Peptides against a protein of PDB entry 6FRK. Designs and how they scored, part 258

Target 1, 411 residues: chain A of PDB entry 6FRK
Amino acid sequence: NEEVLNAMLKEVCTALLEADVNIKLVKQLRENVKSAIDLEEMASGLNKRKMIQHAVFKELVKLVDPGVKAWTPTKGKQNVIMFVGLQGSGKTTTCSKLAYYYQRKGWKTCLICADTFRAGAFDQLKQNATKARIPFYGSYTEMDPVIIASEGVEKFKNENFEIIIVDTSGRHKQEDSLFEEMLQVANAIQPDNIVYVMDASIGQACEAQAKAFKDKVDVASVIVTKLDGHAKGGGALSAVAATKSPIIFIGTGEHIDDFEPFKTQPFISKLLGMGDIEGLIDKVNELKLDDNEALIEKLKHGQFTLRDMYEQFQNIMKMGPFSQILGMIPGFGTDFMSKGNEQESMARLKKLMTIMDSMNDQELDSTDGAKVFSKQPGRIQRVARGSGVSTRDVQELLTQYTKFAQMVKKM

## One batch from the design tools (peptide; made by RFdiffusion4, then SolubleMPNN)

Design b2_p25_8_s4 (from b2_p25_8, 16 letters changed)
Fold by OpenDDE base, seed 3:
Structure b2_p25_8_s4 (fold): chain B 411 residues (1-411), chain A 25 residues (1-25)
Amino acid sequence: as target 1 above (411 residues)
Amino acid sequence: SRVDERVETMENLLKLIKELEEFLK
């Protein structure tokens, strides 16, 4: 029994190390799992593998839970949120994502660019903020981040903003001058929350980086970025351990919507390669796909129309980037869609939908839509002209529909 | 159970999403 336990724990430890979990945390987890497993209970015929997996999962959940309640903004108050983190961590993008998240929830949100070190930081923030219709503040002439942050916070407080996000300078290295600047900004604006933004892709460096920030500024929250890449997010455990601060959000892509509240169980499931079935269920429920009982019934009967495909494309577009959906499916690695392909994939979906918008109800609602078009080739030419595409593009759509309809019939 | 129907529905949706993603590649 002990040999089997040790062998299984070795496999789990290897998988956790491959997921960028810090070696110290992996060792500690191994000992905690060993102490939590009653070897006598394992003798009683319980599925030893499930028991070990459950013990590992439980210990990983404890590593992600610092035992500290996450800060939450107060409605009707002015909440100042200061962002800190290295350059390239996705900090500026994450500021925009967080602002957009709160704006979509009906909070009066704004952005302040206090990054005077990076050339074009304010232009980048302005571009992101303008696209999202988020009010912003910054300067092209003021070089003191304390002045910009203070003026911006005062301005937006006077305008009764509820969420005031301050983006600070990031440097490539943990430089003392960066930490002094961050401390000066924090002292001037007195933030209600300091958010440390970390890149999940830095692997084993996550602990040392997170600790360096926590030792200089009162980090109260962590946001982990680039969880759509090769990084399995094991660095997030290191960040929580080092900062003793909860992860509040995760960045799951480059789009402004590629941002979600942190959930412990889905995250650990993903880290272990179990997928995020719960997050997928939640996203499916948020889409009210349950209200599409009619589609489910049709799928159960092996019926699939071009309209049903159109509705699925709409649902997928509402679910956000496909990589995020795929990354929730067990056995689909994060590598399934390269980051660059998501916008192109969404553009392709939108093109396909535009082709279907030029179809009539008889074509859309036919259980054999491809056969309707094959019997009357003039329909393809009509749809092609109506949608401004080639007849080949329409034929490709119909070919794909046929593959889907055949799959649904096999379900 | 309603749970089993939801799971089956989700599995079917996941298969559909998977094929859509292969198509969008």
Scores: peptide ipSAE 0.021, ipTM 0.378, DockQ to the pose 0.020; fails the geometry check
Fold by OpenDDE base, seed 1:
Structure b2_p25_8_s4 (fold): chain B 411 residues (1-411), chain A 25 residues (1-25)
Amino acid sequence: as target 1 above (411 residues)
Amino acid sequence: SRVDERVETMENLLKLIKELEEFLK
């Protein structure tokens, strides 16, 4: 039993390292999981794999919890939020995403560009802010970020803004001059929250970078960016451990809407390759797909029809970039997130829907649709002719439907 | 626990999704 446990823990540790989880955290997790697993409970015939997965999940949840309550803005007050992070972390884009998030929630939100180091930083912020209809401040002539930040904060305080976001200079290296500038800006504007923006794609470097920022600036919150790419998010655990600060939001793409509040359970699920079911459910609920309650109820009753499958394909097509949906969908690898595969996947879904469009209501609404077709093979030929596909394509669809329907019956 | 029910629901959805992935391959 101990050998089996050690083998499984080795596989889990390998998978976590491949997910960019820091080696120190993986070692700690291994010891904690080994200590949490009662070998006597494993003897009782419980699925050893499920027990280990649950123990790993529980310990990962603890690693994401810094034991510190996340800062939240106070309604009707002036809340100054200062952004810090390296160049290329997505800081400027994240400022706009956060501003847009609060604006959509009915907060009076504004943006300040205090990045005087990067040529075109103000133009980029202005472009993003204008597109989102967010008020902004910056200068083309002032070179001191402290002056710009102070003037901008004062202006927007006088105009009774509730959320005042300050973007700062990101440099390519951990330069002491950058940290001094950040401290000068922080001292001048006295932010209510300092947000460290971290790129998840830097993997094992997340700990060292996050620590360097925390050692110089009082980071109170973390935002993790580029979780739409190859970054499996393990670096986020390193950032939390190094900063002792909660992750408050994640960036999940390039669009201004590709930004969500951090949720521990969905994040850990995604990290383990279990997908983001809560995010999928939330995104599905945000789409006001009224039919989802009916589907969830049918799924609870072990009922799944070809029409239910068709409606799910329609919902997937409505949810926007298929890549984002697939990335929320457990087991769809990051390779399905490639823009090239999105069109092909959408074309496949559309082909399947076209096959189902050639089915009749009796075929679509049957709780045993595959059996309806198996009893009358002439239906397969009719559907194939109606949709312009082979009888094999229809049989493949029915085979997949049968697998789904069997899984739903086992739920 | 609510967590265990969510994990089980997630595992079932995972299976559904893996089958969808295989179907979309």
Scores: peptide ipSAE 0.011, ipTM 0.351, DockQ to the pose 0.017
Fold by OpenDDE base, seed 2:
Structure b2_p25_8_s4 (fold): chain B 411 residues (1-411), chain A 25 residues (1-25)
Amino acid sequence: as target 1 above (411 residues)
Amino acid sequence: SRVDERVETMENLLKLIKELEEFLK
C-alpha cells in the first residue's frame, strides 16, 4: 500500500513539476498528502487512486488560496486599478480585457496609458481601447508616468468613471528604476487595487518575479496570462505563494473575450489534466439541467434511450460553443475543435435531432431503440421519409446510438 | 460519498461527450 502511494505521489509530483509548480510547493504538497491519507481506510484498491487524487486536489486548492479575500470594485464608486508586471507578460492586453469585462457588466470603464518608456505603448492601448469602445487617456509628449497617471485619474474621476485602469511600464533590465517609478505612480494615484500580471509560460521564474514586485509595491491581486499555450499554469501557484494575493482573472487567448474570472477548482483540475470538471458541472447546472437527475438515474441503471440522446443533444446545443465544453473535458485540449468544425458539428447535431423528431414515442423511449428498428425495418423508411433524409442517415444515427447505449451499459 | 457519485457521473458524462465528439467529427 505504501509503495503504491509512493509511486502515485511520484507521478503526481512529476506532473506538477512538468506543470512548472515550484519544487518547494510540490515537496510540501507531498508531505501534506501523505499526512492526510489514512492508509488504513484505503481498504479497497480502487478507492486508493481516487483518495490520493482527492487529497492532491484538496492540497492544491489550499496552495491557490492565499487566505485573503479578493478585492472587488464597488458599484457607483471610483475604483482605481493599477497594473504592474514585466514587459511581454500581456499586461497591456490584459488591461484592455479587464476594461472590456467590466464594460460588458455595465460598469463605466476607462483606460490610462502611463507607459512612457515603451515606444508605441499609447498607440497600442489606443488601438485596443478604440476597438472595444473604451474611453482612454495618455500622452505623446509627457514623459513622466506620474503626471500622466495623475491627470488621467483626475479626469476620469471628474467624469464619474467607476473603473479606472492604469497601465504602467514593464521594463526588464532596470528593475530598481522600474520599481521606483511604480511606487511613485502608486503613491500619486492611490489605487484601490494593484494587479500583478504574470505570464504562465515563464514557469519556475514566476516565484522570484512575483516576489520582486510584492517586495516593492503592494500587489493585492494576480492575473495569469497565456494559459491557452502549453503552459500548464503551475507558476500561478508560485505567484500566489509569493504575493499572498489571489488570482482574480486568467487570460485564455489573444482575443479581448479570452478572459475569465479565476475559479480555483477548474484551474486545479486543468493543471492535473482532469479538465474543468467543476466548470462543466457549473455550466451544466446553469443550464437548469436539474431535469438530468432523471438522466443520471437512468445512466446509473445502464439505461439510455434515443430520447435521452435527444435531450443530451439539446443540452449540448444550449451549452454554447462545443469547443468550450470540450475544453472543459479531461484530456481534451482547447485546440481539439477549431471554430470552423463547431458550426459543422452543430449542423450535424441539428440534422440528428431532426431525424429523431420523426420518431414515435415507442422508438424514442425504448431501452433498445436499435433493436426496435432492426426488428421492423419499415420504421427506418418511415423516419427517413418524415425527416427528409436517406435511410442511410437513419442507420448511421442508430449505429451511433448503439455505441452510446453500449458505453452506458459498461458504466 | 455524494461527491464520488458526482465525480463518477461526470466521468461517465465526459466519456459520452467524447464519443459524441468522435461521432461529430
Scores: peptide ipSAE 0.017, ipTM 0.331, DockQ to the pose 0.037
Fold by OpenDDE base, seed 5:
Structure b2_p25_8_s4 (fold): chain B 411 residues (1-411), chain A 25 residues (1-25)
Amino acid sequence: as target 1 above (411 residues)
Amino acid sequence: SRVDERVETMENLLKLIKELEEFLK
């Protein structure tokens, strides 16, 4: 029994190391799991594998809980949130994602670019902010980040903004000059929250980097980025352990909507390859796919129109990239779609929707849309001209729709 | 149960998503 336990724990430890979990945390987890498993209860015929998985799950949940309550903004107050983190961590993109998240929740949100080190930092922030309709502040001429941050915070406080996000210089290295600049900015603006942004893809380096930031600035929150990639997110455990600060959000892609509140249980389930059934249920519920009872009934009757396909494409676009959805399903590996394929897939979906926007109600609501177009080829040419695509692109859409509608008829 | 109906709805949605993904490849 102990040999079987040790073999299974070795497999779990290997899988956690392959998930970028820090070697020290994996060793500690192994000891804690071994102590939590009653070998006598294992003898009673319980599925030893399920028992070990449950013990591992419980210990991982403890590792992502710093025992500190996450900071939350106060409604009707000016809340200053300072972002810190290395260049390439996704810090600037994450500032825009957080601002957009709060704006969608009905907060008066703004962005300040205090990154004077990187050429084009302000242009990048301005571009992201403008696309999301978020007010922004920065300078093309001022080189002191303290002046920019102070002026921007004062301006937006006077304009009664509730969420004031300050992006700082990330630089390539953890240098003393970077930390001194961060301290000067923090002292000048007196942030209510300091957010450390960490790239999950740096693997075993997560602990050392997170510790270096916590030792220099009062990090109170962590955001983990690039959880859509090959990084299984084990570095997040290292960040929590090093900073003693909660993960508040995760970045799950490159789109501004690829941002969600951190949930411990779904994250650990995903890390273990168990899937995030709860997060998938929550996303499905947020989409109000309960209104798709009518669609499910149509599907059960083998009816599927171009309009029904269009509505499904809208739902998929609201859910975010397919890989994120699939990565929430047990048994779908994280490797099913590379990041490059997701943006291309979303662009393809948007192109298909634009073609369907040029169709009429008779074409969209037909139970055999392909037959409507085959009987009157002039419809293909009209739709192609209306959507700015080739007749071949419309024919490819109709061919694809026909395959899908045939699958639905076989259900 | 309402949970079983949600799970079934989600399984059907997942089948649809998988078919749409195969379609987009």
Scores: peptide ipSAE 0.023, ipTM 0.359, DockQ to the pose 0.020

## One batch from the design tools (peptide; made by RFdiffusion4, then SolubleMPNN)

Design b2_p26_1_s1 (from b2_p26_1, 17 letters changed)
Fold by OpenDDE base, seed 2:
Structure b2_p26_1_s1 (fold): chain B 411 residues (1-411), chain A 26 residues (1-26)
Amino acid sequence: as target 1 above (411 residues)
Amino acid sequence: KKEEEEKLKEELKKLLELLKKISELL
C-alpha cells in the first residue's frame, strides 16, 4: 500500500512540477497528502487512486486559499484599484478587462494610465478603453506617475465613478526605482485594493516575482494572465503563497471578454488535468437547461427534431465562449477550438437558426424533418424566401440535421 | 446524491460530446 501511494504521489508531483508548481510547495503537498491518507482506509478496498486524488485535490485547494477574504468593491462608493506587475505580464490589458467586467455589471468604471515609462502606454490604454467605451485619463506630457494618478483619481472621484482602475509602470526587471514609484503612487491615491498581475507562462519565476512585489507594496489581490492553454497555471499557487493574497480573476486569452472570476475548484481540477466538471455542472444549471430532462429523454429514445437542434444551438449560444466549455471537459485541452474558429462557428449557428425561424411547427417538431421537406419541396422554397437565403442553404441545413439525427440514433 | 451527481456528470459529458460533434460538423 505504501509503495502504491509513493508511486502515485511521484506521478502527481511530476505533473505538478510540469505545471510550474514551486518545488517547495510540491514537497509540502507530498508530506501533507501522506499525513492525510489513512493507510488503513486504503487497505479496506476503496479505490486507492480516487482517495489519493481527493487528498491531493484537497491539499491543492488549501494552497490556493490564503485564508484571507478577497476584497470586493462596494456599490455606490468610489473604489480605487491599483494595478502592479512587470512589463509583459498583461497588466495594461488586464486593467481594461477588469474595467469591462465591472462595466458589464452596471458599475460606473474608468481607467487611469499612470505608466510614464513606456512610450505609447497611454495610446494603448486609450485604444483599449475607447474600444470598450470606458472613460480614461492620462497625460502625454506629464512624466510623474504620482501627479497623473492623483489628478485622475480626483477627477473620477468628483465625477462619481465607482470603479477607478490605475495602471502603473511595469519594468522588465525588479528595479528599486520601480518599487519606489509604485509606493509613491500607492501613498498618493490610497487604493482600496492593490492587484498584482502575474503571467502564468513565467513558470518557476512566479514565486520570486510575487515576493518582490509583496515585500515592497501591500498586494491584496492577484490576477493570473495567459491561462490560454499553454500555461498550466502552477505559478498561481506560488503567487498566492508569496503574496498571501487571493487570486480574484484569471485572463484566458487576448480578447477583452477573456476574463473570468477565479474559482478554486475549477482551477485545481484543470491543473490536475481532470477538467472542470463542477463548473460545467454550474454552467449547465445557470443555462436553465431544466427543459433538458425532456431533451435527454428524447435523445435516449433516438428522437431528434429540428426544434431540438434549434434549442441546442440556443444553448451553445447562451453558454458563451464554447472554447471555455470544451476546456471544462476532462481530456479536452483548451486548444480544442481556436477563438477565430469560434466566432465563425457562432456566425454559422446564427445563420442556421435564422433559417429555422422561418420553419413552421410541423417542420420543426417532425421526428423526420428532412423527409417532410423531401416530400414537399415547396416547403424548402418557402423557408428560403422567409429567411432570405438560397434553397441550397436550406438543403445544407437539412443535410446537417440528418447527420445530427443519425448521430443521436447511435448514442 | 453522489450517484445522481455521477449520473448527471455522465449525461452532461454525453451532451457535451454531442455538442462537440455538432460543433465539428458546423
Scores: peptide ipSAE 0.022, ipTM 0.434, DockQ to the pose 0.164
Fold by OpenDDE base, seed 1:
Structure b2_p26_1_s1 (fold): chain B 411 residues (1-411), chain A 26 residues (1-26)
Amino acid sequence: as target 1 above (411 residues)
Amino acid sequence: KKEEEEKLKEELKKLLELLKKISELL
């Protein structure tokens, strides 16, 4: 029995190490699981594998729970949220994602760029904020981040903003000058929450980095970025252990919508490769795929139009990274789409949709859309001109549609 | 409830297989 337990724990420990879980945490988890498993209960005919999986799951849940309630903004108050983290952590992008998240929830949100170290930081924030229609503040001339942060916070407090997000300078290294600047900004603006942004892809470095920030700045929340199929997120456990602060959100890609509230159960399930069926169901329900009964019925009848294809492309684009959706299904490995292929595929989908936006209802709603275009080649030229593409690009779309419609007829 | 959840999982699997086949064609 103990040999079987040790063998199964070795497999779990290997999988956790492959998930970028810190080796110290894996050792501690192994000991905690070994102490929590009653070997006598394992002898009584209970499924040893299920018992070990449950014990592992329970101990992982404890590792992501610091025992501290996550800070939440108060409606109708002015909530100042300061962001801290290294350069390349996705901090600036995450500020925009968080602002957009609260804006979509009906909060009056704004962004402040207090990153004076990067000459292009304010332009990047301004571009992101403008695309999301989020009010922003920053300076091209002021070099003191304390002045910019203070003026921006005062301005947006006076304008009765509810969520005031302050982006700070990142460094490539844990430099004392970075921490001094962060402390000066924090002291000046008196933030209601300090959010540490961590890149999940740094693996074993997460613990030391997170600890260095917590030892210098009163980090109260963690956001983990780059959880886009390749980073298994084990570094998040190290961040919680080091900061003693809850993970509040996760960044799941490069899009502004690739941002979600942290849920412990789905995260641990995904970390263990069990998938996230609940999050998949939630995501499918958010897509209002109830209209997919009509599509599923059409597909069962072998009917598929260019409009039906367009609607499916819209659904794919709304779902976010397709690799993540696949990774929510048990037994679909995240390795199925390389990151580079996914952005290129989304750009291709958007190009195809732009071509279809130049089609008329007769072309879109035809059960034989390819034949409509083949009978009247002037339609291809019209659509190509309307969408600013070549006639070849339109023919390629029609070829893809035809292949897909033939596949639907075989289902 | 379990049968509805299994049906939804099976429909989701079919949709995802379809989406996978679309992604392979793109």
Scores: peptide ipSAE 0.023, ipTM 0.422, DockQ to the pose 0.178
Fold by OpenDDE base, seed 5:
Structure b2_p26_1_s1 (fold): chain B 411 residues (1-411), chain A 26 residues (1-26)
Amino acid sequence: as target 1 above (411 residues)
Amino acid sequence: KKEEEEKLKEELKKLLELLKKISELL
């Protein structure tokens, strides 16, 4: 019995290490699981595998819970949220995602760029903020991040903003000068929450990085980025352990909508390769699959229009990375789509949708859209001009549509 | 609840198979 337990725990420990879980946490988990499993209950014919999986799951849930209540903004107050993290962590993108999340929830939200170190930081933030219609502040001339942060916070406080997000300078390494600058900014603006942004893809380095930030600034929340198929997110456990701070959100891609509140159960299920059935159900419900009954009924009748294709592309775009969706299904490996192919596929989908945005209802709702365009070549030229593409790009779209419509007729 | 969850999984599998076939043609 103990040998079987040790063998199964070895497999689980290997899988957790392959998921970037810190070796110390894996050792501690192994000990905690051994202490939680009654060997006598294992003898009673219960499925030993299920019992060990449940014990492992329970201990991972404890590791992701710091025992500290997550900070939440207060409605009708001015909530200052300071972002900290390394360069390349996705910090600036995550500031925009969080701002957009709160704006969509009906909060009066703004962004401040206090990154004076990176010459393109303010332009990047301004571009992201403008696309999302989020008010922003920053300077092209002021070099002191304390001045920019203070002036921006004061401005947006006076304008009665409820969520004031401050993006700070990232560095390539843990430098004392970075931590001093962050501390000076924090002391000047007195943030209600300090958010550490961590890249999940850095694996075993997550603990040391998260600890270095927590030792210098009062990190109260963690956001984990780049959970888009390559990183299983085991480094997130290290960040929670080191910061003693809850994960509040996860970044699941490059789009502004690729951002969700952290859920413990789905995250641990995904980490263990059990899939995320709850997140899958939530994502299905967000897609309004009731509208897909009408599509499924059309598909059963062999009807597929350019509009039906457009709506499916919108659903794919709303779902986010297809690798993540597949990774939510038990038994589908995350390896099915490489990240590079997925960005290219999403760019292709967006291009195809832009072409279809230049089509009229008669073209979109035709049961033989390709034949409508073949009968009147002037339609191809109109759509090409309207979408800023070649007539060849429109013909390629119609060729793809025809292949899909033929597949649907064979279903 | 379990039957609805299984039905939703089966519909989602069909949708994902369709989306997969769509992605293989893209």
Scores: peptide ipSAE 0.023, ipTM 0.415, DockQ to the pose 0.157
Fold by OpenDDE base, seed 4:
Structure b2_p26_1_s1 (fold): chain B 411 residues (1-411), chain A 26 residues (1-26)
Amino acid sequence: as target 1 above (411 residues)
Amino acid sequence: KKEEEEKLKEELKKLLELLKKISELL
């Protein structure tokens, strides 16, 4: 029994290490799981695998809970949120995502660019903020981030902004000069919350980076970025352990909407490859896929039109990166779609939708759309001209549709 | 409520398996 337990724990520990969980945390988790498992209960014929998975799940939930309540902004007050993190962590993009999140919730939000170190930092923030219709502040001439941050915070306080987000300089390495600058900015603006932004893709380096920030600046919240990629999110556990601060949000993609409140249970479930069925239901409900019942009913009857395919492509595009959706399904790992294939697949989807935008209702609503086009080849030429594509591209779409309609008939 | 939620989960799983097959053909 102990040998079987040790073998199964070795597999779990290997999977956690491959998920970028820190070696120290994996060792501690292994000992905690061993101490929590009654070997006598394992002898009684209980599913040893489920028991170990439950014990591992429970210990991982404890690792993402620092025992500290997450800071929340106060409505009708001026809440200053300072962002800190390395260059390439997604910090600047995450500032815009957080501002947009609060703006959509009816908060008066603004952005300040206090990054004077990176050329074009202000232009990037301005571009993101303008696209999201978020008020912003920064300078092209002022080189002191303390002055920019102070002036921007004062301006937006006087204008009665409720959420004031300050983006700071990021460097490629931990440099003492970066930490001194962050401390000077923090002292000048007196933020209500300091958010550390961490890239999940840095793997085993997450602990050392998160610790270096916490040792210099009073980090109170963590945001983990790039959880859309190959990063299984194990670095998030390292960030919580090092900062002793809760994860408040996760960045799940490149779009401004690819940003969600952190939920412990779904995150650990996904990390263990158990999926996030609850988050999937929430995401499907947010999409107002009221048409899903009608679609599921059509699919049960083996009916599938070009319009039904178009609506599914719209739904896929609204759901965001397909790897995230797949990663919410139990037994679908994040590795199922490589990031390179996602952008290409989304571009292909968008091309297919553009072809279908040139189709008429008779073509879209036909239960045998391919046969409508085969009977009147002039329709293919019309659609090709209307969408600016080749007749071959339209034929490839119809061939794909026919394969789908055949799969639906077999379901 | 639990049975409706399980039914919805199963229908969502089927939809997502279909969407997966869709993405593999794209």
Scores: peptide ipSAE 0.019, ipTM 0.447, DockQ to the pose 0.169

